Peptides against a protein of PDB entry 5EIB. Designs and how they scored, part 310

Target 1, 366 residues: chain A of PDB entry 5EIB
Amino acid sequence: VDLEPGTMDSVRSGPFGQIFRPDNFVFGQSGAGNNWAKGHYTEGAELVDSVLDVVRKESESCDCLQGFQLTHSLGGGTGSGMGTLLISKIREEYPDRIMNTFSVMPSPKVSDTVVEPYNATLSVHQLVENTDETYCIDNEALYDICFRTLKLTTPTYGDLNHLVSATMSGVTTCLRFPGQLNADLRKLAVNMVPFPRLHFFMPGFAPLTSRGSQQYRALTVPELTQQMFDSKNMMAACDPRHGRYLTVAAIFRGRMSMKEVDEQMLNVQNKNSSYFVEWIPNNVKTAVCDIPPRGLKMSATFIGNSTAIQELFKRISEQFTAMFRRKAFLHWYTGEGMDEMEFTEAESNMNDLVSEYQQYQDATAD
Target 2, 366 residues: chain A of PDB entry 5EIB as posed
Amino acid sequence: VDLEPGTMDSVRSGPFGQIFRPDNFVFGQSGAGNNWAKGHYTEGAELVDSVLDVVRKESESCDCLQGFQLTHSLGGGTGSGMGTLLISKIREEYPDRIMNTFSVMPSPKVSDTVVEPYNATLSVHQLVENTDETYSIDNEALYDICFRTLKLTTPTYGDLNHLVSATMSGVTTCLRFPGQLNADLRKLAVNMVPFPRLHFFMPGFAPLTSRGSQQYRALTVPELTQQMFDSKNMMAACDPRHGRYLTVAAIFRGRMSMKEVDEQMLNVQNKNSSYFVEWIPNNVKTAVCDIPPRGLKMSATFIGNSTAIQELFKRISEQFTAMFRRKAFLHWYTGEGMDEMEFTEAESNMNDLVSEYQQYQDATAD

## One batch from the design tools (peptide; made by RFdiffusion4, then SolubleMPNN)

Design b2_p27_7_s4 (from b2_p27_7, 14 letters changed)
Fold by OpenDDE base, seed 1:
Structure b2_p27_7_s4 (fold): chain B 366 residues (1-366), chain A 27 residues (1-27)
Amino acid sequence: as target 1 above (366 residues)
Amino acid sequence: MDLVLGELVRIRQSNPSIISLLVGLGR
């Protein structure tokens, strides 16, 4: 779904264009112009019913619908505005289904779009209320991984998208293959979301290896486990050591010993015990899938619900506040039918979320 | 990050099913 026709043509002409049903392409005639309000109230609102018709059709064809997954950018007007509109509308129509998102967080390191903090803040406000699970994929973290870890001198969007794809493939492994852990979206929510509003995850992937070193590295379970818990491997630009894990899921892929995985997972938890809340018992879940990802013998995917995620929201909030105090570009949004009050409400809700994470970070076992 | 993902990818998993939407991932 995109408001720009050219994006759809690129997908259709791409190597995977045949994976998608032609009838499931919904696109507008004009883009949202990086404006959340255009995506949410005007141009996106005109298109949303067409998307919902496709969603209904697909839902009716499902024997057992467990929920929805939406992948979107929070920096762009369509992904942010129309994406959150769709989430809201789908939630209204399917209130008993799980809403899962892969939300790409904007970064000034990756994009020069000045209004991204508005789009992100307005989106986060919607995600707090209308999603059950949100994977925070931070362009800043992806850039840093590409540059520092993968040793790419000039990271491209292709490089970033590769990381996103690997991560998405990893976190959905338990949904796609027979497994004991998180076999459905509801089980994932039960395991990962102890508090309804605190449903924002930091994903991570291992191995992350530079092209020059890949050929020489034997991957082991201990190495995967260590790397997976390394802050440098997080796809969200926050340091888990600055917060506490509420819950963790680890998904291993490839032929490996379950015993070895369990031992290494126990070891890493013990080494990092100070970074877990002590009042949530059994808050680390592990799954092993015997099917490796393409091109790797083994991998590990990390899902963390950590109070450190507040660093990501604080970054966005600071950028938002700096613009909003000046009323910079605000007329672009108000001209689409928004009120300034909605900005204030969104800012407030995000700050409340940050405060809630901090509260649980500071909480002790009574 | 131009995630150009404009497609409703129905990830038809076997029963149970998840409907996947790709929205506005273009630049």
Scores: peptide ipSAE 0.348, ipTM 0.748, DockQ to the pose 0.505; fails the geometry check
Fold by OpenDDE base, seed 2:
Structure b2_p27_7_s4 (fold): chain B 366 residues (1-366), chain A 27 residues (1-27)
Amino acid sequence: as target 1 above (366 residues)
Amino acid sequence: MDLVLGELVRIRQSNPSIISLLVGLGR
């Protein structure tokens, strides 16, 4: 789904364009112009019913619908505004189904779009209320991985998208292959989300490889385990050492010893015990899938529910506040039918979320 | 973009119980 026809033509002409049913392409005539309000209240609102018709048709064709998975950008007007509108409308129509998202967080290092803090804050407000599970894919972290770890002098969108693809493939492994931990969206939510509002995940991936460097690094299970818990491998720009893990899932892929994986996972947990909450028993889950990712012998994917994620929200909040205090570009949003109160409510809800994470970080076992 | 789209489509094909949406991925 896109408000720009040219994007859809690029997808159709791409190597995977034939995988989509022609009738499942929904596109507008006018873009959102990087404005959340255009995506949510005007241009996106005109298109939303046509998308919902496709969703209903696909839902009726499912024997047992678990839920929905939405991938969107929070910096752009379409992904943020129309994406969150769709989430809200789907949640309203299917309240008993799981809403899972891959939400790409904006960064000034990646985009010069000045209004991205508004779009992100307004989107986070919707995600707090209307999603059950949200993978935070942070463009800040992706850029830093490409630049610092992969030694790319000028990271491209292609480089960032490669990391996103590897991460998405990793976290969805258990959903795609039978007999795994978290084999459905509901089980994942039960294992990963101890408190409904605290459903934002920090994903991580090992090994980190660029598209051009098929460096067949034969990584060992100990190396994969260590790298997976390294802050440099996190796809969200926060340091887990500044918070506490509420829950963790680790997904190993490739032919390896389950015993060795369990031993290494126990060792890394014991070494990092100060970075876990003490009052959630058995909060680390491990899965092993014998099927490696394409082009790798083995990999490890990390899913963390950490109170350190508040650093990501604080960054966005600080950028938002700096613009909103000056009422910078606010007329672009109010002109589309928004009230200034919606900005204040979104800011307040995100600040409340930060406070909730901090409360659970500071909580002791009574 | 191509790899993200391809992987999401594969998820949908392998598990028809999850409806996947791609929204505003074009820049």
Scores: peptide ipSAE 0.377, ipTM 0.730, DockQ to the pose 0.884; fails the geometry check
Fold by OpenDDE base, seed 5:
Structure b2_p27_7_s4 (fold): chain B 366 residues (1-366), chain A 27 residues (1-27)
Amino acid sequence: as target 1 above (366 residues)
Amino acid sequence: MDLVLGELVRIRQSNPSIISLLVGLGR
């Protein structure tokens, strides 16, 4: 779904365009112009019913529907505004189904779009209320991984998208291969989300290796485990050492010893015990899938529910506040039918979310 | 964002099914 025809043409002409049903392409004539309000109240609102018709048709074709998975950018007007509108409308129509998102967080390192903090804040407000699980894919973190870890001097959108794809592949492994831990979205939510509002995940992927070092790196379970828990490998720009893990899932792929995986996972938990809450028993889940990812002998994917994710929200909030205090570009949003109060509500809800994470970070077993 | 969409479609093969939406992955 996109408001811009040119984007849809690029997807259709891409190497995977053929995997989508032609009837499932819904697009507008006018883009959201990086404006959440255009995506949510005007241009996107005109298109939303057409998308919902497709969703209904697909839902009716399913023998058993678990839920929905939405991938969107929170910086752009369509992904942020229309994406969150769709989430809201789908939640209203399917309240008993799981809503999962891959939400790409904006970064000034990647984009010069000045209104991204507004779009992100307004989106997070919707995600807090209307999603069950949200993978936070932070362009800040992706850029830093590309630059620092992968040694790419000038990271491109292609490089970032490669990381996104690897991460999405990893976190969905258990959904795609039967007999795994978290084999459905509901089980994942039960295992990963101890508190309904705290459903924002820090994903990570291993191995991450520069092209120059790939030839010299042996892929071992200990190395994968160590890298997976390294702050530098997090796809969200926060340091897990500044918070505490509420829950963790680790998904290993490839032919490896389950015993070795269990030993290494126990070792890393013990080594990092200070970074876990002690009052959630058995809060680390491990899965092993014998099927490796394409081009790798083995991999590990990390899903962390960490209170450190508040650093990501604080970054966005600070940027938002700096713009909102100046009333910068507000007329672009209010002109699309948005009330200024919605900005204040979104800011407040994000700050409440940060406070909730901090509360559970500081909580002790009573 | 050229999401390598190839793996998203495979999620539709889950039993029970997951409906995947791609929204606003503009450049």
Scores: peptide ipSAE 0.371, ipTM 0.720, DockQ to the pose 0.723; fails the geometry check
Fold by OpenDDE base, seed 3:
Structure b2_p27_7_s4 (fold): chain B 366 residues (1-366), chain A 27 residues (1-27)
Amino acid sequence: as target 1 above (366 residues)
Amino acid sequence: MDLVLGELVRIRQSNPSIISLLVGLGR
């Protein structure tokens, strides 16, 4: 779904464009112009009913619907504004279904769009209330992985999208293959979300290897395990060492020993025990799928629910506050029918979320 | 980073089914 026709043509002409049903493409005539309010109240609102009709049709064709997965950018007006509108409308119509999102967080390192902090803050406000699970994919973290780990001198959007795709494939592995841990979205939520509002995940993927070193790297279970728990491999721009894991899931793919996986997962937990909350027993879950990803012998995908995710929200909040205090660009949002109070409410809710993460970070077993 | 995928992809391989939406993956 896009407000711009040109984006849809690019998807259709892409390597995977033929996988998609033509009838499931919904597009507008004008883009949101990086304005959340255009996506949410005006241009996106005009298109939302057409998208919902497609959603209903697809839902009716399902024998048993688990829920929804939405992938969107929080920096752009369509992904943020229209994306969160769709989440809200789908939640209203399907309250008993799981809402899962892959939410791409904006970063000044990747985009020059000045209003991204507004779009992100307004989106996070909606995600806190209307999603059950949100994978935080931070453009800053992706850029840093591409630059530092993959040794790409000039990371492109294509390079970042490859990381996103690998991660999405990894986290959905258990949903696509029967008999695995977290085989459905609800089980994943039960295992990963101890508190309803604390449903923002830090994803990671291994192996991450530069093209120059790929030929020389033996993929082993110990190496995958070590890399997954490395702060440099997190696809959210937060350091897990500055917080505590509430819950963790690790999804291994490929032919490997379950015993070796269990041993390495135990070792890494023991080594990093100070970075886990003590009051959630058995908060690390491991799954192994015998089917490797395409082009790899083995991989591991990390899902962390960490209180360190507050660093991401603090960054956005600081940028938001700096702009909002000056009322910079606010008239572009209010001109689309948005109330200034919605900014204050969104800021407040995000700050409350940060405070909640901090509270549980500081909580002891006593 | 504008995610490319604008399609509702029904992930049919899972029972129960998941409906996937890709929204606003352009500029």
Scores: peptide ipSAE 0.347, ipTM 0.745, DockQ to the pose 0.514; fails the geometry check

Design b2_p27_8_s1 (from b2_p27_8, 12 letters changed)
Fold by OpenDDE base, seed 1:
Structure b2_p27_8_s1 (fold): chain B 366 residues (1-366), chain A 27 residues (1-27)
Amino acid sequence: as target 1 above (366 residues)
Amino acid sequence: FFNDPLVLEEQVEIRQLNPNIIVINVG
């Protein structure tokens, strides 16, 4: 789904254009211009019914619809504004189905779009209310991984997207292969989301290795496990050591010993015990899939529900506040029919979310 | 972002392997 026809033409002309059903391409004539309000109230609102018609058709083709997986950027107008509109509308129509998202968080390190903090804040407000589980993929973290870990001098969107793809592949492994932990979206939500509003996940993928070091690196279960829990390996720009894990899922892929995986997972939990809440029993879950990723002998994918995720939201909130206090660019949003009060509500809800994470971070077992 | 062939390939694979999840790419 896109408000810009040129983007869709690129997908259609690309190597995968034939894989998508022609009827599943829904596009507008005018882009959102990086404006959430255009995506949500005007341009996106004109297109949303067409998308919902496609969603209905696809839902009818499902024997047992589990839910939805939406991928969107929170920095752009279409992904943020129209994406959250779609989430809202789908939630209204399918209230008993799981809404899962891959939400790409904006960063000034990656984009010069000045209004991204508005788009992100307005989107997070919607995601808090209308999603069941959200993978936070932070462009800042991706950039830092590319630069520091992968030793890329000038990270590109292609480099970032490679990390996103690897992560998405990893976290969806259990959904794609039978007999796995979290084999359905609802079970994932039950296992990962102890509190309904606290459904924002910190993903990670291992191995992350620079091109120059790939040939010399042995992939072992201990190394994967260590890297998976390393703060530098997180796809969200927060340090897990500054918070506490509410829940964790680890998905290993490839031919490996289940015993070794269990031992290493136990060791890493024990080593990092101070970074887990003690009042949620069995809050770490592990899965092993015998099918490795393409080009790797083995991998590990991390899903963390950590109170440290508040650092990501605080960053966005600070950027938002700096702009909003000056009323910078507000006329671009209000001109699309948006009320200024919605900015304040979105800011408030995100700050409440941060406060909730902090509350559970500070909570002790009674 | 979402026009990356690798991201698109992954989305297609998810949909093919789990027909009970509707995948939506926006933007």
Scores: peptide ipSAE 0.370, ipTM 0.796, DockQ to the pose 0.883
Fold by OpenDDE base, seed 5:
Structure b2_p27_8_s1 (fold): chain B 366 residues (1-366), chain A 27 residues (1-27)
Amino acid sequence: as target 1 above (366 residues)
Amino acid sequence: FFNDPLVLEEQVEIRQLNPNIIVINVG
């Protein structure tokens, strides 16, 4: 789904354009212009019914619909505005189905789009209410991984997208291969989301290795386990050491000893026990899939529900507040039919979310 | 972002291997 025809043409002409049903391409004539309100109230609103018709058709073709997986950017107008509109409409029509999202968080390090904090804040407000599971893919973290870990001097969007793809592949492993932990979206939600509003995940991937060192690196279960819990391997720009894990899932891929995995997972939990809440028993789940990712012998993917995710929301909130106090570009949103009150509501809800994470971070076992 | 071939490949793979999950790319 896109509001810009040119983007859709590139997808259709691309190597994967033929994999999508032609009827599943829904596009507008006018882009959102990086404006959430244009995506949500005007241009996106004109297109949403056409998308819903496709969604209904696809839903009818499912033997047992588990739910939806939406991928969108929170910095752009289409992904943020129209994406969240679509999520809302799908939630209304399918309230008993799981809404899963991959939400790409904007960063000033990656984009010069000044209104991204508005788009992100307005989107997070919708995601808090209308999603069951949200993987936070943070462009800040992706950039830092590319620059610091992968030693890329000038990270490109292609480099960032490669990390996103690796992460998506990792976190969906259990959904794609039978007999695994979290084999369906509902089981994932049950295992990962102890509190409905606290459904924002910090993904991580191992190994992350620079091109220059790849040939010299032995991949071992201990190394994968260590890297998977390293803050430098997180795809969200949060330090897990500044919070506590509510829940964790670890997905190992490749040929390895289950015993060794269990031992290493126990060891890492014991070493990092201060970074887990003590009042959620058995909050770490581990899966091993014998099928390695493409081009690797083994990998480990991390999914963390951590109270440290509040650092991400605080960053966005600070940027939002700095703009909103000045009423910078506000007329671009209000001119599309948006009420200024919605900005205040979105800011408030995001701050409430931060407060909720902090509350559970500070909670002790009675 | 969503026009990246690798991202699209992963989305397609998810849909093919789990037909009970509807995958939607926006933007």
Scores: peptide ipSAE 0.383, ipTM 0.808, DockQ to the pose 0.871
Fold by OpenDDE base, seed 3:
Structure b2_p27_8_s1 (fold): chain B 366 residues (1-366), chain A 27 residues (1-27)
Amino acid sequence: as target 1 above (366 residues)
Amino acid sequence: FFNDPLVLEEQVEIRQLNPNIIVINVG
């Protein structure tokens, strides 16, 4: 789905354009111009019904619909505004189905779009209320991984997208292969989300290796396990050492010993016990899939529900507040039918979310 | 971002292997 027709023509003419059903391409005539309000109230609102018709048709074709997986950017007007409109409308029509998102968080290190803090804050407000599971993919973290870990001097969007693709493949492994842990979206939610509003995940992927060192690095279960729990490996710009894990899932892929995986997972939990809440029993789940990813002998994907995710929301809130206090560019949003109070409500809800994470971080076992 | 061939490949694979999950990309 896009508000810009040129993007859809590129997808249709691309190597995968023939794999998508022609009827599943929904596009507008005018882009959102990086404005959440255009995506949510005007241009996006004109297109949303046509998207919902496609969603209904696809839903009717499912024998047992589990839910929805939406991928969007929170910095751009279409992904943020129209994406969250679509989430809201789908939640209204399918309240008993799981809403899962891959939400790309904006960063000033990657984009020069000045209004991204508005788009992100308004989007997070919608995601708190209308999603069950949100993977936070932070452009800042992706950039830092490319630069520091992968040793790319000038990270490109292609380099960032490669990390996103690897992460998406990893976290959906259990959904694609039968007989695994978290084989459906509802089981994932039950295992990962102890409190409904606290459903924002810190993903990670291993191995992450620079091109120069790939030839010399052995892929072992201990190395994958160590890298997954490294703060520098997180796809969200948060340090897990500044918070506590509520829940964790680890998905290993490739031919490996389940016993070795269990031993290494136990060892890493024991070494990092101070970074887990003690009052949630069995809060670490491990899965092993014998099918490796393409081009790798083995991999591991990390999903963390950590109170450290509040660092991401604090960063966005600080950027938002700095712009909103100056009333910078507000007329671009209000001119599309938004009230200024919607900004204040979104800011308040995000601050409440931060406070909730902090409360559970400070909670002790009775 | 969502027009990246690798992202599109993963989305298509998810939809093909699990028809009970509707995958939506909003660019």
Scores: peptide ipSAE 0.372, ipTM 0.808, DockQ to the pose 0.870
Fold by OpenDDE base, seed 2:
Structure b2_p27_8_s1 (fold): chain B 366 residues (1-366), chain A 27 residues (1-27)
Amino acid sequence: as target 1 above (366 residues)
Amino acid sequence: FFNDPLVLEEQVEIRQLNPNIIVINVG
């Protein structure tokens, strides 16, 4: 789905364009111009019914619909505004189905779009209320991984997208292969989300190696286990050491010993026990899939529900506040039918979420 | 961003292997 026709033509003409049904391409004419309000109230609102018609048709073809997986950017107007509109409308029509999102967080290191803090804050407000599970893919973290870990002097969108693809493949492994832990979206939610509002995940992937060092590195279960718990491997720009894990899932792929995986997972939990809440028993889940990812012998994917995710929201909130106090570009949003109160409500809800994470971080077992 | 062939390949694979999850890409 896009408000710009040119992007859809690129997908259709691309290597995978024939895999999608022609009728499942829904596109607008005018674009959102990086404005959440255009995506949510005007241009996106004109297109949303056409998307919902396709969603209904696809839903009728499912034997047992588990839910929805939406991938969108929170910095752009279409992904943020129209994406959250779709989430809201789908939640209204399918209240008993799981809403899962891959939400790409904006960063000034990657994009020069000045209004991204508005688009992100307005989107996070919607995600808090209308999603069950949200993977936070932070462009700040992706850029830092490319630059620091992968030793790419000038990270490209292609480099970032490669990390996104690897992460998405990792976290969806259990959904794609039978007999795994978290084999459906609802089981994942039960295991990962102890409190409904605290459903924002820090994904991580291992191995992350520079091209120059790949030939010298053995892939072992201990190394994968150590890397996936390293803050430098997190796809969200927050340090887990500044918070506490509520829940964790680890997904190993490739031929390895289950015994070795269990031993290493126990060791990493014991070494990092101070970074876990004490009042959620058995809050670390491990899965092993014998099928390795393409081009690797083995990998590990991390899913963390950590109170440290508040650092991500604080960054966005600080950027938002700096712009909103100056009323910078507000007329672009109010001119599309928004009220200034919607900005204040969105900021308030995000700050409440930060406070909730902090409360559970500080909570002790009674 | 979401028009990257690698991201699209992964989304197609998810949809193919689990038809009970509707995948929506919003660009």
Scores: peptide ipSAE 0.351, ipTM 0.790, DockQ to the pose 0.878

